# Peptides against a protein of PDB entry 5D63, part 9

Target 1, 292 residues: chain A of PDB entry 5D63
Amino acid sequence: SLRRGIYHIENAGVPSAIDLKDGSSSDGTPIVGWQFTPDTINWHQLWLAEPIPNVADTFTLCNLFSGTYMDLYNGSSEAGTAVNGWQGTAFTTNPHQLWTIKKSSDGTSYKIQNYGSKTFVDLVNGDSSDGAKIAGWTGTWDEGNPHQKWYFNRMSVSSAEAQAAIARNPHIHGTYRGYILDGEYLVLPNATFTQIWKDSGLPGSKWREQIYDCDDFAIAMKAAVGKWGADSWKANGFAIFCGVMLGVNKAGDAAHAYNFTLTKDHADIVFFEPQNGGYLNDIGYDSYMAFY

## One batch from the design tools (peptide; made by RFdiffusion4, then SolubleMPNN)

Design b1_p8_7_s1 (from b1_p8_7, 5 letters changed)
Fold by OpenDDE base, seed 5:
Structure b1_p8_7_s1 (fold): chain B 292 residues (1-292), chain A 8 residues (1-8)
Amino acid sequence: as target 1 above (292 residues)
Amino acid sequence: SPDLGPPA
């Protein structure tokens, strides 16, 4: 079963992703196929899948950027019916915005079926061009048509997954206590994380004994990421991953505050030094406290 | 509790 989370949804046949055109929040904005760049954010192509309670394998799909929802126009079962962005809510009962998402016959890709019409999200003609039509189309769960098969690449982690990644890191103190602040986290590419750091003004901030030292830098970075998230995305129900750690060195005679994020595969953490923007696998401290 | 000031 598909987990709640943020996904980049890529066609199984061609290198095209499900894209909300221009990231517009207007009702009726076309959802189209569009090229993407691996290991980047792909702003208009991120979708929060929210599972509907007590309705098996059924979700709303909220565009992260616009805050609007994938919507089958008039819920029509006609082949070629437009799929658009439309205002909605995560737990709507509107069948135009309810999507049953299950594995295709190939066991790796998914198909996206409108709950009401029973038609499938289709990249029309498998067109790989930017702006290619995505529509509801007749189909079956078992057929192999790649126009209706989609890879759901997870771009977020649950708090539990983040917790697990931390737990397996060798630089965690025996007294470690972590505090989870949110339930689902968009994990940023390092390039984006770094850009937020740069834009925060931290690169030009002066270290000053106690009044603006390691903890201030680390907290400022987290605050900057939080603000970036709020300013960048209109969808709710997720956070941007950026952790703060307090650590002590092996000798026990020095302490430090720093940040951390997750690796690309979401399996590990990497430490981030907000005083210089560096990423480290070993920052020289063992964490006894984190919040993220 | 550790002092975070002196080290950095």
Scores: peptide ipSAE 0.041, ipTM 0.755, DockQ to the pose 0.202
Fold by OpenDDE base, seed 3:
Structure b1_p8_7_s1 (fold): chain B 292 residues (1-292), chain A 8 residues (1-8)
Amino acid sequence: as target 1 above (292 residues)
Amino acid sequence: SPDLGPPA
């Protein structure tokens, strides 16, 4: 079954993603097909899938940017019914905003069925143009029509997945203790992570003994990422991944504070040095503490 | 971990 998380939702037939037009929070804003760029944020095309308790395979879909929800207009079962952004809540009982999401017949893509109408989210005519209509349309679970098949590309990790990635890394000290601060984390592309670092002012910050040294740089980076998240997204219920570590060198006579993020496949961590903006697979320290 | 003094 589909896990709670943030997804980029791409059509199985053409290179088009589910896009909230202009990222607008207005009720009735069209949801449309739109081109995307791999390994980028794709601002208006990220959706938080929240599973509904005691309703199998059923979710709300919250647009990360606008904080509004995928909504079938009037819950109509008519083919061609508009799918829009609309105000809502994660655990709503409104069937216009409840979506049953299960594997298609091909075993890799998903179909998105409105809980009430039993129609499916459809990229009308498989149109690959920007602004193409997305609508509720008649269908069945076993049909192979690519207009109604979607790849759910996971853009976030759970705290458990992050914990597992850390545990697999060879640069973790035997005394390691990790502290989990949130439940679900949007994982940023390195380019975005670096831009936040640049905008924080850290590249121009002067290292000063104890008064502004490694721990200050590492905490300032985490604070900058947190603020960026709060300023960028209207949805709630997730955080932006940026970890802080304390580590000790192999000789056991020096310590350092630094950041870390996750690799693109979310399977491992990469270290980030906030004093110079570098990404490293080996920062020269073994972590004995992290919080993220 | 042992007390290593302030981190660098």
Scores: peptide ipSAE 0.035, ipTM 0.723, DockQ to the pose 0.136
Fold by OpenDDE base, seed 1:
Structure b1_p8_7_s1 (fold): chain B 292 residues (1-292), chain A 8 residues (1-8)
Amino acid sequence: as target 1 above (292 residues)
Amino acid sequence: SPDLGPPA
């Protein structure tokens, strides 16, 4: 079963992603195929998949940027029916906005079936051009048509996944206690994480004994990421990953506060020093406390 | 009480 999370949804046949045109929140905004750049945010192309309780493999898809939902126009079963952004809620009962998402016959890609119409999200003619039509179209679960097959590239982690990544890191103290603040986290590319750091003013901030030292830098970075999230995305129900750690050195005679994020594959953490913007696999401390 | 001290 597809996990709750934020996905970049890419066509299985051509290098095109499901894009909400201009990121507009207007009802009826076209959802189209559009090119994307790997390892970037792809602002209008991120979708929060929220599983519907007690309805197997069925989700709403909220555009992260606009806060609107993938919607089959009038719920029509006619081939070529427009798929648009439309106002909605995560747990709506409107079948126009309910999507059954299951593995295709190839075992790697997914198909996206409208719950009501039973038609499938289709990149019409497999058109790879920007603005290509995405529509509801007749199909079956077992056919191999790549126009209706989509890779779900997961861009977020659950709190449990983050917890697991921390737990397997070698730089965790035996006394470690973690505090989970949210349930699902968008994991940023390092370039974006760094840009937030730059925009926060921290690169120009002066270290001052006690009054603005390591803990202030680390907390300021987390606050900057939080504000960036709030200012950037209209969808709710997720956070932006940025952790704070307290650590102790091997000798046990010095402590430090720092940040951390997740690696690209989400399997490991990487430490971030907010005083200089550096990413490190070993920051020289073992964490005894984290919140994220 | 903890004192985080200087940066690494």
Scores: peptide ipSAE 0.041, ipTM 0.758, DockQ to the pose 0.195
Fold by OpenDDE base, seed 4:
Structure b1_p8_7_s1 (fold): chain B 292 residues (1-292), chain A 8 residues (1-8)
Amino acid sequence: as target 1 above (292 residues)
Amino acid sequence: SPDLGPPA
């Protein structure tokens, strides 16, 4: 079954993603097809899928940017019924906002069925243009119509997945202890991570012995990412991934504090030096402590 | 424990 997480939802037939028009939080804002750029944030096109307890394969879909939810207008089963953003809650009982999401017949894409109407989220006419209508439409689970098939590109990791990525890294000290701060993390592209770093003022910050040294830089970066998250997204229930590590060198006579994030495939970590904005596979230290 | 200060 689909895991809780943040997804970029892309049509299986054309290069179009499910987009909340203008990222607006107004009730009734159209959800439309829109072009996207791979390996970027795609601000209005991220959806937090929250599984409903005791209802198999059923979720709410919260737009990360607006904090509103995917909503089938009036819950109507008529083909062509608008799908909009609407205020809601993660564990609503409103069937207009409950979506059963399961694999399509091709085994790679998903179909998105409204729980109440039993109609499917449809990119009308497979239109690849920006602003193309997305609507509820009649269908079945076994149909091959690409207008109703969607790839769920996972943009987040669970705390367990992050923990596993850290555990696979060769630069972890035998005394390592990790501290998990949140449950689900949006993983940023390096370009976005770097931009946050630039905007934080850290590139111009002066290293000063003890009073503003490696730990201050590393914590300032994490704080900057946290603030960026709070300022950028209206949805709740997730964090932005940015870790802090303390490490010791091979000789055991020097220590360092630094950041880390996850690679694009979420399988590994990459180290980030907040004093110069560099990404490294080997920062020269083995981590004995992390929090993220 | 080691000092956490890196070189300038």
Scores: peptide ipSAE 0.035, ipTM 0.754, DockQ to the pose 0.193

Design b1_p8_7_s2 (from b1_p8_7, 5 letters changed)
Fold by OpenDDE base, seed 1:
Structure b1_p8_7_s2 (fold): chain B 292 residues (1-292), chain A 8 residues (1-8)
Amino acid sequence: as target 1 above (292 residues)
Amino acid sequence: APDLGPPP
């Protein structure tokens, strides 16, 4: 089953992603095919998939930017029916906004079927141009038509996945205690993470003994990421990944506070020093506490 | 004891 999470949804046939036009929150805003840039945020092209309890393989899809939901216009089963952004809720009973998402016959891509109409999300004619029509269209689960096949590139991690990434890192102290603050985390590209760091003013902040030292820098970075998340996205039910760690050195005579994020493949953590903006695989400390 | 962090 598709996991709850934030996805970049890419057509299996052409380099086009499911895009909410202009990121608009207006009801009836077209959802269209649009080009994307790998390893970037792709602001209007991120979708939170929320699984519906007790309805197998069925989700709502919330546009992360607008906070509106993927909606089949009037729930019509007619081929060519518009797919739009529309106001909604994560656990709606409106079948216009309920999508059954399962693996296609190729075992890698997914098909997105409207729960009510049983039609599929279709990149009409496989058009790779910006603004290409996405519509409900007749189809079957076993059909190989790439117009109706989508790769779900997961852009987030669960708290459990983050916990697992931490646990396998060699720089974790035997006394480690982690505190999980949220359930699902958007993982930022390093470039975005660094930009938030720059915009926070931390690069120009003066280290001062005790009054503004390592813990202040680390907490300020986490606060900056949190504020960036709140200011950037209208969807709810997720956080932006930015951890704080306390670590002890090998000699056991010094303890440092620092940040961490996840690698691109989400399998490992990378340490971030908020005092200089550096990313490190080894920060010289073993973590005995984290919150994220 | 806490490490005050590296000075600039």
Scores: peptide ipSAE 0.034, ipTM 0.754, DockQ to the pose 0.184
Fold by OpenDDE base, seed 3:
Order: C-alpha cells, then structure tokens, then sequence
Structure b1_p8_7_s2 (fold): chain B 292 residues (1-292), chain A 8 residues (1-8)
C-alpha cells in the first residue's frame, strides 16, 4: 500500500507530472500536466498523501505549495470532468477530494480513483504539453492505459526511515542518542540546501570563540531551513529535513557541532559543515547526539 | 560526552 508522504506524481506514458497551475490557492485552479526537472523541487508538483483512517487505500492529496486539495469537480462521473485544486482538510469526508490509490496491472505504477465517482485521474490523450488537461475518466483497475497510470516518486522520509539511515552510518558513536522532532520530512536537493545556507548569511558570518562558534552555526542553519519551509509552503503536517549533530573525534579529545541531510536515495546521511557549506561523507567526528 | 570546548 502507498505510505503517507510527499510525492512527485509522474505519468507512466510521457514525461509529465501532475501540476497545480501557478501554485494558486484559489478554488477551481486547474490541475494540469506539466514538464519537470529531475532532482529539483518542482514547486507546484508536490503532493502530500494523507491516508484516511479505516478506508482502505484511500487518501487526500494536498498540494504542498498551495495547501489546497485535489478535487473532482462536482464529483461527476462524466468522462472529462475537471480535476482542480480546492480548499479542504486532510481528513475530509467530501468524496470529491477522496482518492483510492492502488497499484496498476503493471505492478510499478499506480492508478488514482475518485472514491465517489469511481472514475480515474487521466492525462487526456496522453498530451505531454505544458498545461495539458487532467480529468476524471472512465476506466478499470486492470486496464493498461498509460493515460491513467502514474509513478509516485517519494520526496520525503518518515522519522523512522531517517532514524534507520542514521543507524547504519559508520560515523555514529556507541553512546548516540537521537531526538525526533517531526513525523515526515521533505528531503531537499543539495542545490536548494546550499541556497538556503547562502541566504541565511552564514557564509559571511565570523567564527568567534564560544560566542558564535560551531553550535551557533549548526543551529542557525537548522533555523534557516525551518524558516524557509514556513515561508515556502502552505501545507501543514510535514517538516524540512535538516539535522543537527554533536560529535566527538576518534581520539576523544575534541568535539564539534554540525548539520546533516539525507542522500538522494534516502538510504544514508551526508554531513554538512555550516561554517564552509561543504558536504562530507566523513566529517572527522562520530555523533553522540542528534536532533532532527 | 566531553564538552565542546573551543571547537576546531
């Protein structure tokens, strides 16, 4: 079954993603097919899938940017019915905004069925152009039509997945204690993470003994990422991944504070030095504490 | 754990 998380939803037939036009929060904003760039944020194309308790394989889909929800216009079962962004809540009972999402017959892609109408989210005519119509359309779960098949590329991790990635890293001290602050985390591309670092003013910050040293740099980076998240996204129920670590060197005679994020495949962590903006697989310290 | 001290 599909896990709670943030997804980039890509058509199985053509290189087009489900896009909320202009990221607008207005009711009735068209959801359309649009091109995307791999390994980037794709701002208007991220969707938080929230599973509905006690309703098998059924979700709301919240646009991360606008904070509005995928909505089948008037809940109509007619082929060609518009799919739009509309105000809502994560656990709504409105069947216009409830989507049953299960694997297609190919075992890799998903189909997205409206709970009420039983029609499917369809990239009309498989049109790969920017702004192509996405609509509710008649179909069945076993049909192979690529217009109704979607890959769900997971852009976030749960706290448990982050914990597991940390646990298998070789640079963790035997006394390690981790503190989880949130439940689900959007994982940023390094380019975006670096841009937040630049915009924070940290590249121009002066190291000063005790008054502004490694812990201040590391906490300032985490605060900058938190502020960036709050300013960038209207959806709730997730955080932006940026960890803080305290570590000790192999000799046990020096300690350091630094940041970390997840690798692209979400399987491991990479260390980030906020004093110079460097990414390292080995920062020269073993972590005895983290919060993220 | 040891104090951070003057960090490297």
Amino acid sequence: as target 1 above (292 residues)
Amino acid sequence: APDLGPPP
Scores: peptide ipSAE 0.033, ipTM 0.742, DockQ to the pose 0.177
Fold by OpenDDE base, seed 5:
Structure b1_p8_7_s2 (fold): chain B 292 residues (1-292), chain A 8 residues (1-8)
Amino acid sequence: as target 1 above (292 residues)
Amino acid sequence: APDLGPPP
């Protein structure tokens, strides 16, 4: 079954993603097919899938950018019915905004069925052009039509997954204690993470003994990421991944504070030095404390 | 807690 998380949803037939046009929060904003760039944030194309309790395989899909929800216009079962962004809530009972999402017959892609109408999210005619219509369309779960098959590329991790990634890292001290601050985390590409770092002013910040040293840099980076998240996304129920660590060196005679994020595959962590913007697999310290 | 001195 599909896990709660943030997804980039890509058509199985053509290189097109489910896009909320212009990221607009207006009711009735078209959801369309649009090109995407791999390993980038793809702002208008991220969807938070929230599972509905006690309704098997059924979700709301909140556009991360607009905070609005995927909505089948009037819940109509007619082929060609518009799929739009519309105001809603994560646990709505409105069948226009409830989507049953299960594996297609190919075992890799998913189909997205409206709970009420039983029609499927369809990239009309498999059109790969920007702005191509996405609509509700008749179909079945077993059909192989790629117009109705979607890859759900997970762009977030749960706190448990983050914890597991940390636990696999060899640079964790035996006394390590991690403190989880949130439940689900959008994992940023390094380019975005670096841009936040640049925009924070940290590259121009002066190191000063104790008054503005490693811990200040690390905390400032986390604060910058948090603010970026709040300023960038209208959806709720997730955080932006940016960790803070305290570590001790092998000799036990020096300590450091630094950041970390997750690798592209979400399986490992990579250390980030907020004093110079560097990414390192080994920062020279073993972490005894983290919060993220 | 150990006294490791101030971190860099």
Scores: peptide ipSAE 0.033, ipTM 0.720, DockQ to the pose 0.159
Fold by OpenDDE base, seed 4:
Structure b1_p8_7_s2 (fold): chain B 292 residues (1-292), chain A 8 residues (1-8)
Amino acid sequence: as target 1 above (292 residues)
Amino acid sequence: APDLGPPP
């Protein structure tokens, strides 16, 4: 089954993603097809899928930017019924906002069925243009129509997945202790992570012995990412991934504090030096503590 | 040992 997480949802037939128009929080805002740029944040096109307890394969879909939910207008089963953003809650009982999401017949893409109407989210006519209509449409689970087939590209990791990525890294000390702060993390592209670093003022910050040294830089970066998250997104129930590590060198006579994030495939971590904005596979230290 | 960080 589909895991709880943040997804970029792309049509299986054309290079178009499910987009909340203008990222607006207004009730009735159209959800449309829109172009996207790979390996970027795609602001209006991120959806938090929250599984409904005791209802198999059924979710709410919260737009990360607006904090509103995917909603089938009036829950109508008529083909061409608008799909819009609308205020809601993660565990609503409103069938207009409940979506059964399961694998399509091709085993790679998903179909998105409204729980009440049993119609499917459809990119009308497979239109690849920006602003193309997305609507509820009649269909079946086994139908091969690409207008109703969607790739769910995971943009987040669970705390367990992050923990597993850390455990695979060779630069972890035998005394390592990790502390998990949240449950689900949006993983940023490096370009976005770097921009947050630049905007934080850290590039112009002066290293000063003890009073503003490596730990201050690392914590300031984490705080900057946290603030960026709070200021950028209206949805709740997730965090932005930015870790802090304390490490010791191979000789055991020096320690350092630094940041880390996840690689694009979410399988590994990459170290980030907040004093210079560099990404490194080996920062020269083995981590004995992390929190993220 | 405390974390001292690198000098500038």
Scores: peptide ipSAE 0.035, ipTM 0.756, DockQ to the pose 0.203

Design b1_p8_7_s3 (from b1_p8_7, 4 letters changed)
Fold by OpenDDE base, seed 2:
Parts: structure tokens; C-alpha cells; sequence
Structure b1_p8_7_s3 (fold): chain B 292 residues (1-292), chain A 8 residues (1-8)
């Protein structure tokens, strides 16, 4: 079953993703096929899937950028019915905005069925051009039509998954205590993480004994990521992953504060030094405390 | 708690 999370949704037949046109929050904004760049944010193409309690395999899909929801126009079962962004809520009862999402017959891709109409989200004609129509279309769960098959690439992690990644890292002290601040985290590409760091002013900040040292740098980075998240996305119910750690060296005679993020596959953490913008697998310290 | 600061 599909887990709650943020997804980039890509067509199984052509290199096109489900895109909210211009990221607009206006009711009736077209959802279209659009090209994407792997390992980038793809701003208008991220969707928060919220599972509906006690309704098997059924979700709302909130566009992360606009804060609006995937909506089948008038809930019509007619082939070619527009799929648009529309105002809504995560746990709506409006069947126009409820989507049953299950594995296709190939066992890798998913199909997206409107709960009310029982039609499927379809990249019309498999058109790979930017702005190609996405519509509700007749179909069945067992059909192999790639126009209605979608890969759900997960762009977020749960707090439990983040905790597991930390637990696997060899640079965690035996006295480690972690504090989880949120439930679901968008994981940024390193390029985006670095850009936030640059824009924060930290590259030009001067280390000063006690008054602006390692803990100040690490907390400033965390704050910068938090603000970036708030300023960038209109959807709620998730955070941006950026951790703070306190660590001690092997000799036990020095301590440090630093950041960390998750690797691309979400299985491991990588350390980030906010004083120089470096990514390291070994920062020279074992963490005894983290919050994220 | 130990003093924090990068010697490096």
C-alpha cells in the first residue's frame, strides 16, 4: 500500500510528470504533463498524498506548491474530463478529490482512480509535450496502458525512517538521544540544501569564540531551512529535513555542533558543516544529541 | 556539558 508522503509522479510510458500549471492556486488550474529534471525540486510537480482513514488505498493529493488539491472536474465519468487543481482539505469527503491509488498489473507503477467516477488519471495520447492534457479516462486495474500508469517517487521520509537512518550510522555515540520535531520531511537535493546555505549569509559569517561559534552556525542553518520551507510551499502537514547534532570526538576532549541531511536513497545520513558548506561521511565526531 | 567550538 502507498504510504503517506510527498511524491513526484511520473508517467510510465514517457518522461513526463504530473504538473500543476504555473503552480497556480486558482480553482480550475489545469494539471498537465510536463518535463522534469531528475534530482531537482521540480516545484510544481510535488504532491502530498494523505491517506483517508478507513477507506482502503484512498488519498487526497495536495500540490505542495499551491496548496490546492487534485480534482476531477464535476466528478464526471466521461473520458476526457479535465483534472485540475482546486481548493480542498486533506480529509475531504468530496469524491471529486478522492483518489484510489494501487499497484498496476506490472507491480511497479500505480494507477490513480477517482473514487467517485471510477475513471483513471490518464496522460492523453501519451503526449510527452509540456502542457499535455491529463484527464479522467475509462480503464480497468488490470490494463497495461502506460497512459494510466504512474511511478510514485517518494521525495519525503517519515520521522521513523529518519530515525532508522540515523541509527544505522557508525558515528553515533552510545549515549545518543534524538528528538523528533515533525512527522514527515521533504528531503532536499544537496544542490538545494547548499543554495539555502548560501542564501542564509552563513558563508560570509565570521566564527567568533563563544558568541558565534559552531552551535550558532548549526542553528542558523536549521532556521534558514525552516524559513525556506515556509516561504516556498503553501501546503501544510510536512517539514523540510535539516538536522542539528552535537557530537564529541573519540578522545572525549572536544565537542562540535553541525548539521546533517539524508542521502538520495533516504537510507543514510550525511553530515553537513555549516561553517564551510561541506558534506562529509565522517565529520570527526560521534553524535550524542540530535534534533530534526 | 562540554564546551562547543571547532578547533577546526
Amino acid sequence: as target 1 above (292 residues)
Amino acid sequence: APDLGPPA
Scores: peptide ipSAE 0.039, ipTM 0.766, DockQ to the pose 0.197
Fold by OpenDDE base, seed 4:
Structure b1_p8_7_s3 (fold): chain B 292 residues (1-292), chain A 8 residues (1-8)
Amino acid sequence: as target 1 above (292 residues)
Amino acid sequence: APDLGPPA
């Protein structure tokens, strides 16, 4: 089954992603096919899939940017019915906004079926152009039509997945205690993470003994990421990943505070030094505490 | 003791 999470949803046939046009929150905003850039944030193309309790394989899909939901217009079963953004809630009973998402016959892509109409999300004519129509269309689960097959690329991690990534890292002290602050985290590309760091003013901040030293830099970075999240996205129910660690050196005679994020594949952590904006696989300390 | 980092 598809896990709760944030996904970039890409067509299986052409290099096009499901895009909420202009990221608009207006009811009836077209959802369209649009080009994307790998390893970037792709602002209007991120969708939070929220599983509906006690309804197998069924989700709402909330656009992260607009906070609106994928909606089949009038719930119509007619081929060519528009799929739009529309106001809603994560656990709505409106079948226009309920989507059954299961593996296609190829075992790698998914199909997205409207719960009420039983039609499928279709990139009409497999059109790869920006603004191409996405519509409800007749189909079956076993058909091989790539117009109705979608790759769900996970852009977030659960708290459990983050915890597992930390546990795999060799730079964790035996006394380590981790504190989880949220349930689901959007993982940023390093370029975005760095840009937040730059925009925070930290690159120009002056280190001062005790009053503004390593812990202040690390906390300021986390606060900057949190604020960036709040200012950038209208959807709720997720956080932006940015961890804070306290670590001790091998000799046990020095401690440091720093940040960390996840690698591109979400399997490992990478350390971030907020005093200089550097990414390191080894920061020279073993973490005895983290919160994220 | 915390790491005192580089001097400003």
Scores: peptide ipSAE 0.034, ipTM 0.758, DockQ to the pose 0.192
Fold by OpenDDE base, seed 1:
Structure b1_p8_7_s3 (fold): chain B 292 residues (1-292), chain A 8 residues (1-8)
Amino acid sequence: as target 1 above (292 residues)
Amino acid sequence: APDLGPPA
């Protein structure tokens, strides 16, 4: 079954993603097909899938940018019914905003069925142009029509997944204690992570003994990422991944504070030195504490 | 003992 998380939803037939037009929070804003750039944020094209308790394979889809929800207009079962952004809540009972999401017959893509109408989210005519119509359309779970098949590219990790990635890393001290602060984390591309670092002013910050040293840099980076998240996204129920670690060197006579994020495949962590903006697989310390 | 970190 599809896990709770943030997804970039890409058509299985053409290089088009599900896009909320202009990221607008207005009721009735069209959801359309739009081109995307791999390994970028794709601001209007991220969707938080929230599973509905006790309703198998059924979710709301919240646009991360606007905070509005994917909505089948009037819940109509008529082919060609508009799919729009609309105000809602994560655990709504409104069937216009409830979507059953299961694997298609090809075993890799998903189909998105409206819970009430039983019609499917359809990229009409497989149109790859920007602004192409996305609509509810008749279909079946087993047909191979790529207009109704979507890849769910996971852009976030659960706290458990992050914990597992940390546990796999060879630079974790035997005394390690981790503290999980949130449940789901958007994982940023390094380019975005670096840009936040730059915009924070840390590159121009002066290292000063004790008064502004390694821990201050590391905490300032986490604070900058947190603020960036709050300022950038209207959806709730997730955080932006940025960890803080304390580590000890091999000799056991020095301790350092630094950041970390996740690799692109979310399987590993990579260390980030907030004093110089460097990414390292080995920062020279073994972590005995982290919070993220 | 804490490592104050390298100079920026």
Scores: peptide ipSAE 0.039, ipTM 0.762, DockQ to the pose 0.182
Fold by OpenDDE base, seed 3:
Structure b1_p8_7_s3 (fold): chain B 292 residues (1-292), chain A 8 residues (1-8)
Amino acid sequence: as target 1 above (292 residues)
Amino acid sequence: APDLGPPA
């Protein structure tokens, strides 16, 4: 079954993603097919899937940018009914905003069925052009029509997944204590992570003994990422991944504070040095404490 | 742990 998380939702037939037009928060904003760039943030094309308790395989889909929800207009079962962004809540009982999401017959893609109408989210005519219509359309779970099949590419990790990635890393001290601050984390591409670092002013910051040294740089980076998240996204219920670590060297006579993020496949961590913006697989320290 | 020092 589909896990709670942030997804980039891509059509199985053509290189088009589910896009909220202009990222607008206005009720009735069209949801359309739009091109995307792999390994980028794709601002208007990220959706938080929130599972509904006691309703099997059923979710709300909140647009991360606008904070509005995927909505079947008037809940109509007519083929061609518009799918729009509309104000809502994560655990709504409004069937216009409830979506049953299960694997298609191919075992890899998903179909998205409106809970009330039983119609499916459809890229009309498989149109790959920007702004192509997405609508509710008649269908069945076992049909192979790629207009109604979608890949759910997970762009976030749970706290448990982050914990597991840390546990697999060879640069963790035997005394390690980890502290989890949130439940779900958007994982940024390195280019975005680096841009936040640049915009924070840290590249021009001067190292000063004790008063502004490694811990200040590492905390400033985490604060910058947190502010970027708050300023960029209107949806709630998630954080932006940026960890802080304290580590000790192999000799046990020096310590350092640094950041870390997750690799693209979310299976491993990579260290980030906020004093120079470098990414490293080995920063020269073994972590005895992290919070993220 | 030891005091945190300059970049290493």
Scores: peptide ipSAE 0.039, ipTM 0.764, DockQ to the pose 0.188

